# Ledger of designs, part 43: peptides against a protein of PDB entry 8PQO

Target 1, 252 residues: chain A of PDB entry 8PQO
Amino acid sequence: VLLKEYRVILPVSVDEYQVGQLYSVAEASKNETGGGEGVEVLVNEPYEKDGEKGQYTHKIYHLQSKVPTFVRMLAPEGALNIHEKAWNAYPYCRTVITNEYMKEDFLIKIETWHKPDLGTQENVHKLEPEAWKHVEAVYIDIADRSQVLSKDYKAEEDPAKFKSIKTGRGPLGPNWKQELVNQKDCPYMCAYKLVTVKFKWWGLQNKVENFIHKQERRLFTNFHRQLFCWLDKWVDLTMDDIRRMEEETKRQ

## One batch from the design tools (peptide; made by RFdiffusion4, then SolubleMPNN)

Design b1_p12_2_s4 (from b1_p12_2, 7 letters changed)
Fold by OpenDDE base, seed 4:
Order: structure tokens, then C-alpha cells, then sequence
Structure b1_p12_2_s4 (fold): chain B 252 residues (1-252), chain A 12 residues (1-12)
């Protein structure tokens, strides 16, 4: 098991982020042609449980069409079916990813708290001390180009170049986080993403777990760069506006 | 492939 807590600091408020996240998810989904093939949405409903109130989704990703034929033919039954259960009770979110074949031997869990701070809280997810000491805190700096793969880089999604007309935020220089403290009118937040990866197969555990973390980090980095650079597109949107956008995307 | 399999695609 490999635990990392990714802390993504953004010059937006927690309330703004709720809008921005939904918008950016919808927008990113539209930009991804061919996405959604083999995705079965089993459940998409509101839930109330254990003090949480939000939206619950259960999706199955059928990867049979996404892998080479020989992989499909050799894969054990259920190996290419990925279950994603997500509880979005913003500002808290939880996603659990499992596999039908691997069962207890495979888990990706992503738990996110969105807090109005600069990523300074320790153990925001309230792990036991023994567990917490094994968590690596990883700070994602959306302005740091070195954290972005060249193939992922887009100038229009570079926070170091973007200037929000509507809010005046950006561009984000090398010391933007430090400077943010002195900007009374600029809100900030941190998304604390505790990612638990378990791949309990002999000889492959560390390799796969590290790989998955690498992919998650990449995703978080790119997504939040987009979120910030799309600020002017979503900052004035209502939740109803976003819901309409989501529905349009779901039809594709 | 994993990027498609994350709550970034969840119907929030």
C-alpha cells in the first residue's frame, strides 16, 4: 500500500472551486473524444450517509474495447472491469476504484478535503497516527512548468501566463503562493487529496503502486492548471449553468 | 487509461 497526500493550492475560494471543478470536469470531458465508451453508469443519485450529503455514483469501466485483442483474450474474467464508486459531498469527496478480478488485492482510493488554507493542515483526513506517518505529502504547484510533461503542456493552460480578466488573478509567478498572503482580495484554498493505492501482487506491488500515483499526480496537475486558466469561463457561472453543461456532455 | 478511470469523470 502506498499513501500520498497531494496538496493542490489554488488562488480560488472553496466556494469558487465547487463551480470550477464541475465546469472543468465537464469541459475536459467534452475535449476528450472517445471517452465514455465502455462506461456503464449503474448509479447516479443523491445520498445521505454518516453526516455526508452529496451525489453518489457507481460506474463500471469495461476496458475490453480499450485493450489490445490479445490482452482481452488472455485477461481473466473480470480483470478488465473497473468499478468506480464516488461520493461527492463537497467540500469532501471520496472515490473508490476496485477491480472485479483482483478484489481485495487492488484498490485506489482518493479522498479529498477542500480547505480554505495554504495546505498547512496536517492529517486533515484524520488518519491514525501510525497510518499518517506513512503518508507522503506532495505539493502540486500549478505554476511550476517543470511538473508538467511536455506532451501535456499547453500555453493556454499555463498559470504562469494566464491573467484572469474577471478576477485579476494571475499570472502566477514562482513565488505566487508566498505573495498570495499579502493579497487580501485574493482567496485561496487547498485540495488535500489523500490517495491510497494498493496493488497486492508479488513482484509488482511497488511498481504498479508508484505508477498509479504518478498518473494521479499527472492528472491532478493538469486538471488544476486547466481549472485555474479557465477561471474567466466559470467564475460567473451558476450551478444550474454547470448542470446543463454536464447533461449536454453526458448525452455524447 | 487511468485518467479516464478517476472521479474527474464522476457525475458530481
Amino acid sequence: as target 1 above (252 residues)
Amino acid sequence: ALKELEYQRAAT
Scores: peptide ipSAE 0.051, ipTM 0.778, DockQ to the pose 0.298; fails the geometry check
Fold by OpenDDE base, seed 3:
Structure b1_p12_2_s4 (fold): chain B 252 residues (1-252), chain A 12 residues (1-12)
Amino acid sequence: as target 1 above (252 residues)
Amino acid sequence: ALKELEYQRAAT
């Protein structure tokens, strides 16, 4: 098991982020090519548990068409089905990814708290002390180009170049986070993303777990760079506007 | 292709 807490600081408020996240998810989905095939939505309903209220989704990703024929023919039952269960109770979110074949030997869990701070809180997910001491805190700086793969880099998605016309935020210089303390007109927040990765196949545990973390970090970095650089597109949108956009995206 | 819901498509 490998645990890391990714802390993404953003020059937006927690309330703004709710709109921006949903917009950026929808927009990113439109930009994706070859995605969506083999996705089955089993459940999409509101939930209430232990005072937590939100939307629950259960999706299955069927990978049969995405692997070579010989792999599909040799794959055990359930090996090519990935389950994603998600609880969206913003400002808290949880996603659990499992596989029918591997069962308890495979788990990706992503738990996110969105807080109006600069990523300074310890153990926001309230882990036991013994577990918390094994969590590596990883700070993602959306303005740091060195954290972005060259193949992922786009100038129009570079926070170090972007200037928001509507809000005046950006561009984000090398010390932008420190400067936020003195900029009382600019809100800020941190997304605390606790990522738990478990892959219990002997000889491959560390390699696969580290690989998955690398991919998650890459995803978080690129997504939040987009979110910020799309600020002028979503900052004036209402939740009703977002809902309409989501419906349109689903129809594509 | 395999991305979490929170970064791919909204549930609602």
Scores: peptide ipSAE 0.056, ipTM 0.779, DockQ to the pose 0.264
Fold by OpenDDE base, seed 5:
Order: structure tokens, then sequence, then C-alpha cells
Structure b1_p12_2_s4 (fold): chain B 252 residues (1-252), chain A 12 residues (1-12)
């Protein structure tokens, strides 16, 4: 098991982020080839449990058409079906990813708290001390180009170049986080993303767990760069606007 | 060769 807490600091408010996140997810999904092909929604309903209230979703990602033929032919039954269970109780979110074939030997859990701070809280997910000491804190700087793969880099999604016309935020220089403390008119937040990865196969555990973390970090980095650079597209949208966009995306 | 999974789809 490998645990890391990714802390993403953004020059937006917690309330703004709720809209921006949903917009950016919808927009990013449109840009992916195949759209919703191979995705089966089993459950999408409100939930209330242990004082947590929000929306619960259960989706299956069927990867049979997304892998090479030889992999599909050799894969055991259920190995190419990924289950995603998500609890959205913003500002708290939890996602659990499992596989039918591997069962308890495979787990990706992503738990996120969105807080109006600069990533300074320790153990925001309230882990036991013995567990917390094994968590690596990883700061993602959306303005740091060195954290972005060359193949992922787009100038129009570079926070160091973007200037929001509607809000006046950006561009983000090398010391933007330090400067933000002195800017009373600019809101800020941190997404604390605790990622738990388990891949319990002998000889491959560390390699696969590290690989998955690398991919998650890459995803979080690129996503939040997009979210910020798309600020002018979503900052004036309402939740009703977002819901309409989601319905339109479902038709693709 | 696997496509990367999408970000947390926080359904509303």
Amino acid sequence: as target 1 above (252 residues)
Amino acid sequence: ALKELEYQRAAT
C-alpha cells in the first residue's frame, strides 16, 4: 500500500471551485476520444450516511475496446472491467476504484477535502497517527512548468501565461503563492487529495503502485492547470448551467 | 497502452 496526499493550491474560492471542477470535468471528457463509450452507469442517486450528504455514483469502465487485441485475448474474465464508486459531498469527495478480477488485491481510493487555506493543514483526513506518518505530502504547483510532461504541455493551458479577463487573476509567476498572501482581493484554496493505492501482487506491488501514483499526479496537475486557465469560461456559470452541460455531454 | 482514467467525476 502506498499513500500520498497531493495538495493543490489554487487562486480560487472553495465555492468557485465547485463550479469550476464540474465544468472542467465535463469539458475534459468532451476532448477525449470515444466520449462515454464503454462507460456504464449503474447507480446515480442522493445519499446520506454518517452525517455525510451528497450524490453517489457507481460506474463500470469496460476497457475491452481500449486495449490491444492480444491483451484482450489473454485477459481473464473481469480483468478489463473497472468499477468506480464515488461519493460527492462537496467540499468532501471520495472515489473508490476496484477491479472485478483482482478483488481485494487492487484498490485506488481518492479522498478530497477542499479548504480555504494554502495547504498548511496536517492530517486533514484525520488518519490515525500510525497511518499518517506513512503519508507523503506532495505539493502540486500549477504554475511550475517543470512538473508538466512536454507531451502534455499546451500554451493555452499554462497558468504562467494566462490572465483572467473577468477576475484579473494571473499570470502566476514563480512566487505567486507567497504573493497571494498579501493580495486581500484574491481568494485561494487547497484541494487535499489523499490517494491510497494497493496492488497486492508479489514482485509488482511497488512498481505498479508508484506507476499509478505517477499517473494520478499527472492527471491532477493537468486538470488543475486547465481549471485555472478556463476560469473565464466557468466563473460566471451557475450550478444549473453546469447541470445542463452535463446532460448535453451524456448525449455524446 | 491503457487510457488514463478521468478525474473524479463529481456527479451532481
Scores: peptide ipSAE 0.062, ipTM 0.778, DockQ to the pose 0.283; fails the geometry check
Fold by OpenDDE base, seed 2:
Structure b1_p12_2_s4 (fold): chain B 252 residues (1-252), chain A 12 residues (1-12)
Amino acid sequence: as target 1 above (252 residues)
Amino acid sequence: ALKELEYQRAAT
């Protein structure tokens, strides 16, 4: 098991982020090749549990069409079906990813708290001390180009170059986070994303767990760079606007 | 939903 807490600081409010996140997810989904293909939505309903109230979704990702034929033919039964269960109770979200074949030997859990701070809270997910000491805190700086793979880099998605016309935010210089403290008119928040990765397979555990974390970090980095650089596109949108956009994206 | 896997596919 490998745990890391990714802390993504953004010059947006928690309330703004709710819109921006949904917009950016929808926008990114439009750009997916074969978007929606092989995705089966089993459940999409409101939930209420332990004082937590939000939207629950259960999706199955059928990867049979996404892998080469020889992989599909050799794959054990259920190995190419990935289940994603998500509880969206913003500002808290939880996603649990499992695989039919590996069962309890495979888990990706992503738990996110969105807080109006600069990523300074420790153990926001309230882990036991023994567990928390094993969590690596990883700060993602959306303005730091060195954290972006060259193949992922786009100038139009570079927070260090972007200037929001509607809000005046950006570009984000090397010390933008420190400067936020002095900018009383600029909101800020941190997404605390606790990622738990378990992959119990002899000889592959560490490799796969580290790989998954690497991919998650890459995803979080690129996504939030997009989210910020798309600020002018979503900052004036309402939740109703977002819902319409999501409906359109579902048709993809 | 966060649609983590959907976005991951797009990012890879």
Scores: peptide ipSAE 0.039, ipTM 0.756, DockQ to the pose 0.183

Design b1_p12_3_s1 (from b1_p12_3, 5 letters changed)
Fold by OpenDDE base, seed 3:
Structure b1_p12_3_s1 (fold): chain B 252 residues (1-252), chain A 12 residues (1-12)
Amino acid sequence: as target 1 above (252 residues)
Amino acid sequence: LPKELLYSLAGT
């Protein structure tokens, strides 16, 4: 098992982020030509548990069409089905990814708290001390170009170049996070993403777990760079506007 | 996978 807590600091408020996140997901989905095929939504309903209220979704990703024929023919039952369960109770969110065949030998869990701070809280997910001591804190700096793969880099999605017309935020210089403390007119938040990866198969645990973390970090980095650079597109939108956009995206 | 994970992270 490999645990890392990714801390993404953003020059937006927790309330703004709720809109921006949903917008950016919808927008990013429209821009991507791949994926979406073979997705089955089993459950999409409100939930209430232990005082937590939100939306629960259960999706199955059928990968049969995404693998070569010989792999599909040899794959055990359930091996090519990925289950994703998500609990969205913003500002808290949890996603659990499992596989029918691997059962307890495979798990990806992503738990996120969105807090109005600069990523300074320790153990925001309230792990036991013995577990918390094994968590690596990883700070993602959306302005740091060195954290972005060259193939992922786009100038229009570079926070170090973007200037928001509507809010005046950006561009983000090398010391932008430290400067936020002195900018009364600029809100800030941190997304604390605790990522748990377990892969127990054929002695490939460490290699695969590290690979998955690398992919998650890449995803978080690119997404939040987009979110910030799209600020002028979503900052004036209401939740009702977002819901309409989500419905349009679902039709694609 | 990354695209679909993005949906889940946002609760969409």
Scores: peptide ipSAE 0.054, ipTM 0.797, DockQ to the pose 0.353
Fold by OpenDDE base, seed 2:
Structure b1_p12_3_s1 (fold): chain B 252 residues (1-252), chain A 12 residues (1-12)
Amino acid sequence: as target 1 above (252 residues)
Amino acid sequence: LPKELLYSLAGT
């Protein structure tokens, strides 16, 4: 098991982020052709549990069409089905990824708290001390180009170059996070993403767990760079606007 | 991983 807490600081408010996140997911999805194939939504309903109220989703990602024929032919039953269970109770979210074949031997859990701070809280997910001491805190700086793979880099998605016309935020210089403290009119937040990766397979555990974390970090980095650089596209949208957009997308 | 899953994970 490998745990890391990714802390993504953004010059947006927690309330803004909710809109921006939903918008950016939708926008990123639109930019990809052939989306939606192999995704089955089993459950999409409100939930209430232990004082947590939100939306619960259960999706299955069928990978049969996404792998070569020989892999599909050799894959054990259930090996190409990934289950995603998500509890969205913003500002808290939890997502659990499992595989039918691996069962308890595979887990990706992402738990996110969105807080109006600069990533200064320790153990925001309230882990036991023994567990927390094994968690690596990883700060993602969306303005740091060195954290971005060259193949992922786009100038139009570079926070160090982007300036929001609507808000005046950006570009984000090397010390942008420190400067936020002095900018009373600029909101900020941190997404604390505790990522738990478990891959119990002899000889491959560490390799796969580290690989998954590497991909998650890459994903979080690129996504939040986009989210910020798309600020002018979503900052004036309301949650109602987002809901309408989602409904319109479902009708297409 | 499917891109749809990646977007979902990004949105969590």
Scores: peptide ipSAE 0.575, ipTM 0.950, DockQ to the pose 0.712
Fold by OpenDDE base, seed 4:
Structure b1_p12_3_s1 (fold): chain B 252 residues (1-252), chain A 12 residues (1-12)
Amino acid sequence: as target 1 above (252 residues)
Amino acid sequence: LPKELLYSLAGT
């Protein structure tokens, strides 16, 4: 098991982020071909548990059509079905990824707290001390180009180049976080993403777990760079606007 | 991984 807490600092408020996150997911999805083929929504319902109230979703991603025929033919039963269970109670969210074939031998869990701070809180997810001491804190700086793979880099998604016309935020220089502290009118937040990866295959555990974390970090980095650079597209939108956009996307 | 899953994970 490998745990890392990714801390993504953004010059947006927690409330703004809720809109921006949903918009960015939808926008990024629109840019890809395919209409959600192979995604089955089993459950989509409100939940209430231990004072946590939100929306619960259970989705299955069927990979059969997304792999070569020979892989599909050789794949064990359930190996090409990925389950996603998500509890969305913004500003808290939890997502659990499992595989039918791997069962308890595979787990990706992502737990996120969105806090109006600069990533300075320790153990926001309230892990036991013994568990917390094994968590690596990883800071993602969306303005740091060195954290972006060359193949992922896009100038239009570079926070160091972007200037928000609507908000005046950006571009983000090397010391943007420190400068932000002195800008009383600029909101900020941190997304604390505790990622738990388990891959219990002897000899491959460390390799696969590290690989998955590498991909998650890459994903979080690119996504939040987009989110910020798309600020002018979503900052004036309401949650109702987002819901309408999501509904329109589902109709396509 | 499927793009749909990637975006879901990004948005969680």
Scores: peptide ipSAE 0.576, ipTM 0.951, DockQ to the pose 0.729
Fold by OpenDDE base, seed 1:
Structure b1_p12_3_s1 (fold): chain B 252 residues (1-252), chain A 12 residues (1-12)
Amino acid sequence: as target 1 above (252 residues)
Amino acid sequence: LPKELLYSLAGT
């Protein structure tokens, strides 16, 4: 098991981020072709548990059409089905990824708290001390180009070049986080993403767990660079606007 | 991984 807490600091408020996140997911999805194939939504309902209230979703991603024929022919039953269970109680979210074949031997869990701070809280997910001491804290700086793969880099998604017309935020210089403290009119937040990866196959555990973390870091970095650079597209939208957009998309 | 899953993870 490998745990890391990714801390993503953004010059937006917690309330703004809720809209921006949903918009950016939808926008990024629209930019990709062939989306939606092999996705089955089993559950999408409100939930209430232990004072946590939000939306619960259960999706299955069927990978049979996404792998070569010989892999599909040799794959054990359930090996090509990925389950995603998500509890969205913003500002808290939890997502659990499992595989039917691997059962308890495979887990990706992402737990996120969105806080109006600069990533200064320790153990925001309230782990036991023994567990917390094994968590690596990883700071993602969306303005740091060195954290972006050359193949992923786009100038129009570079926070160091972007200037928001609507808010006046950006571009983000090398010391943008330190300077933010002196900018009383600019809100900020941190997404604390605790990622738990378990891959219990002898000889492959460390390799696969590290690989998955590397991919998650890459994903979080690119996504939040997009989210910030798309600020002018979503900052004036409301949650009702987002809900309407989602409903319209479902009808298409 | 499917793009839909990647964006779901990004949106968590």
Scores: peptide ipSAE 0.558, ipTM 0.948, DockQ to the pose 0.729

Design b1_p12_3_s2 (from b1_p12_3, 4 letters changed)
Fold by OpenDDE base, seed 4:
Structure b1_p12_3_s2 (fold): chain B 252 residues (1-252), chain A 12 residues (1-12)
Amino acid sequence: as target 1 above (252 residues)
Amino acid sequence: LPKELLYSLAAT
């Protein structure tokens, strides 16, 4: 098991982020063809549990059509079915990824707290001390180009070049986080993303777990660069606007 | 992996 807590600091408020997050997902989905193919939504309902209130979703991603025929033919039963269980109780979110074949031997869990701080809280997810001491804190700097793969880099999604016309935020220089403290009119937040990866196959555990973390970091980095650089597109939107956008996206 | 899954993971 490998745990890392990714801390993504953004010059937006927690409330703004909720809109931006949903917008960015919807916008990115629009730019992709074949969205929803092989996705089965088993559950999509409100939930209340242990004082947590939000939306619960259970999806199955059927990868049979997404892999070569020979892989499909050789794959064990259930190996190409990925289950996603998600609890969205913003500002808290949790997603659990499992595989039918791997069962208890495979887990990806992402738990996120969105806090109005600069990533200074320790153990925001309230892990046991013994578990917390094994968590690596990883700060993602959306302005740091060196954290972005060349193949992922887009100038229009570079926070170091972007300036929001509507808010005046950006561009984010090398010391933007330090400077943010002195800008009383600029909100900020941190997304504390605790990622738990378990891959219990002998000889492959460390390799696969590290690989998955690498991919998660990449995803978080790119996503939040987009989120920030799209600020002017979503900052004035309401949640109702977002819902309409999501509905339109589902129809395509 | 499916793009939808990637976005879901990124936006969790």
Scores: peptide ipSAE 0.613, ipTM 0.954, DockQ to the pose 0.740
Fold by OpenDDE base, seed 1:
Structure b1_p12_3_s2 (fold): chain B 252 residues (1-252), chain A 12 residues (1-12)
Amino acid sequence: as target 1 above (252 residues)
Amino acid sequence: LPKELLYSLAAT
């Protein structure tokens, strides 16, 4: 098991992020080919548990059409079905990813708290001390180009170049986080993303767990760079606007 | 994992 807490600081408010995240996910999905293919929504309903209230979703991603034929033919039953269970109680979210074939031997869990701070809270997910001491804190700086793979870099998604017309935020210089403290009119937040990865196969555990974390970090970095650079596209939208957009997408 | 799946995970 490998645990890391990714802390993503953004010059947006927690309330703004709720809209921006949903918009950016939708926009990124549109840019991907074959989006939604093989996705089965089993459950999408409100939930209430232990004082947590939000929306629960259970989706199955059928990967049979996404792998080469020889892989599909050799794959054990259930090996190409990925289950995603998500509890969205913003500003708290939890996602659990499992596989039918691997059962308890495979787990990706992503738990996120969105806080109006600069990533200064320790153990925001309230882990036991013994567990917390094994968590690596990883700070993602969306303005740091060195954290972006060359193949992923786009000038139009570079926070160091972007200037928001609607809000005046950006571009983000090398010391943007420190300067933000002195800018009373600019909101900020941190997404604390605790990622738990378990791949319990002897000989492959460390390799796969590290690989998955590398992919998650890459995803978080690119996604939040996009989210910020798309600020002018979503900052004036409401949650009702987002819901309408989602409904319109479902009809297509 | 498909990139879209990863983005979906990031959203939740």
Scores: peptide ipSAE 0.044, ipTM 0.774, DockQ to the pose 0.688
Fold by OpenDDE base, seed 2:
Structure b1_p12_3_s2 (fold): chain B 252 residues (1-252), chain A 12 residues (1-12)
Amino acid sequence: as target 1 above (252 residues)
Amino acid sequence: LPKELLYSLAAT
């Protein structure tokens, strides 16, 4: 088991982020080839559990068409089906990813708290001390180009170059986080993403767990760079606007 | 696609 807490600081408010995240997910999905292919939505309903209220979704990602033919032919039954269970109670959300074949031997859990701070809270997910001491805190700086793979880099998605016309935010210089404290009119937040990865397979545990974390970090980095650089596209949208957009997309 | 798997799944 490998745990890391990714802390993504953004010059947006928690309330703004709710809109921006939903917009950016939709936009990113449109940009991905075959983004919706092989996705089966089993459940999408409100939930109430332990005082937590939100939206619960259960999706299956069928990866058969996403892998080479020889992999598909050799893969055990269920090995290419990934289940995603998500509890979205913003500003808290939890996603649990499992695989039919691996069962309890595979788990990706992503628990996120969105807080109006600069990533200064320790153990925001309230882990036991023994567990927390094994968690690596990883700060993602969306303005740091060195954290972005060259193949992922796009100038139009570079927070160090972007200037929001609507808000005046950006570009984000090397010391943007420190300077943010002195900007009274600029909101900020941190997404605390506790990622738990378990892959119990002899000889591959560490390799796969580290690989998954590497991919998650890459994803978080790129996504939030996009989210910020798309600020002018979503900052004036309301949650009602987002809901309408989602409904329109659902009909298509 | 889930936000946590957007690029990972696309890169398969």
Scores: peptide ipSAE 0.036, ipTM 0.746, DockQ to the pose 0.172
Fold by OpenDDE base, seed 3:
Structure b1_p12_3_s2 (fold): chain B 252 residues (1-252), chain A 12 residues (1-12)
Amino acid sequence: as target 1 above (252 residues)
Amino acid sequence: LPKELLYSLAAT
């Protein structure tokens, strides 16, 4: 098991982020090619548990069409089905990813708290001390180009170049986070993303767990660079506007 | 896969 807490600091408020996140998800989904095939939505309903209220979704990603024929023919039952269960109770969110074949030997869990701070809180997910001491805190700086793969880099998605016309935020210089505390007109937040990865196949545990974390970090980095650089597109949108966009995206 | 998963993570 490998645990890391990714802390993504953004020059937006927690309330703004709710809109921006949903917009960016919808927008990014429209821009992606080859996605959506084999996705089955089993459940999409409101939930209430332990004082937490939100939306619960259960999706299955069927990968049969994404692998070679010989792999599909030899794959054990359930091996090519990925289950994603998500509880979205913003500002808290939890996603659990499992596989029918691997059962308890495979788990990806992503738990996120969105807080109006600069990523300074320790153990926001309230882990036991013994567990928390094994968590690596990883700070993602959306303005740091060195954290972006060359193949992922786009100038129009570079926070170090972007200037928001509507808000005046950006571009983000090397010390943008330190300067935030002195800018009363610029809100800030941190997304605390605790990622738990378990892959219990002998000889491959460390390799696969580290690989998955690398992919998650890459995803978080690119997504939040987009979110910020698309600020002028979503900052004036209402939640009703976002819901309409989500419905349009679902049709694709 | 990671991209698709993130999209679901943010959905309400």
Scores: peptide ipSAE 0.043, ipTM 0.776, DockQ to the pose 0.340

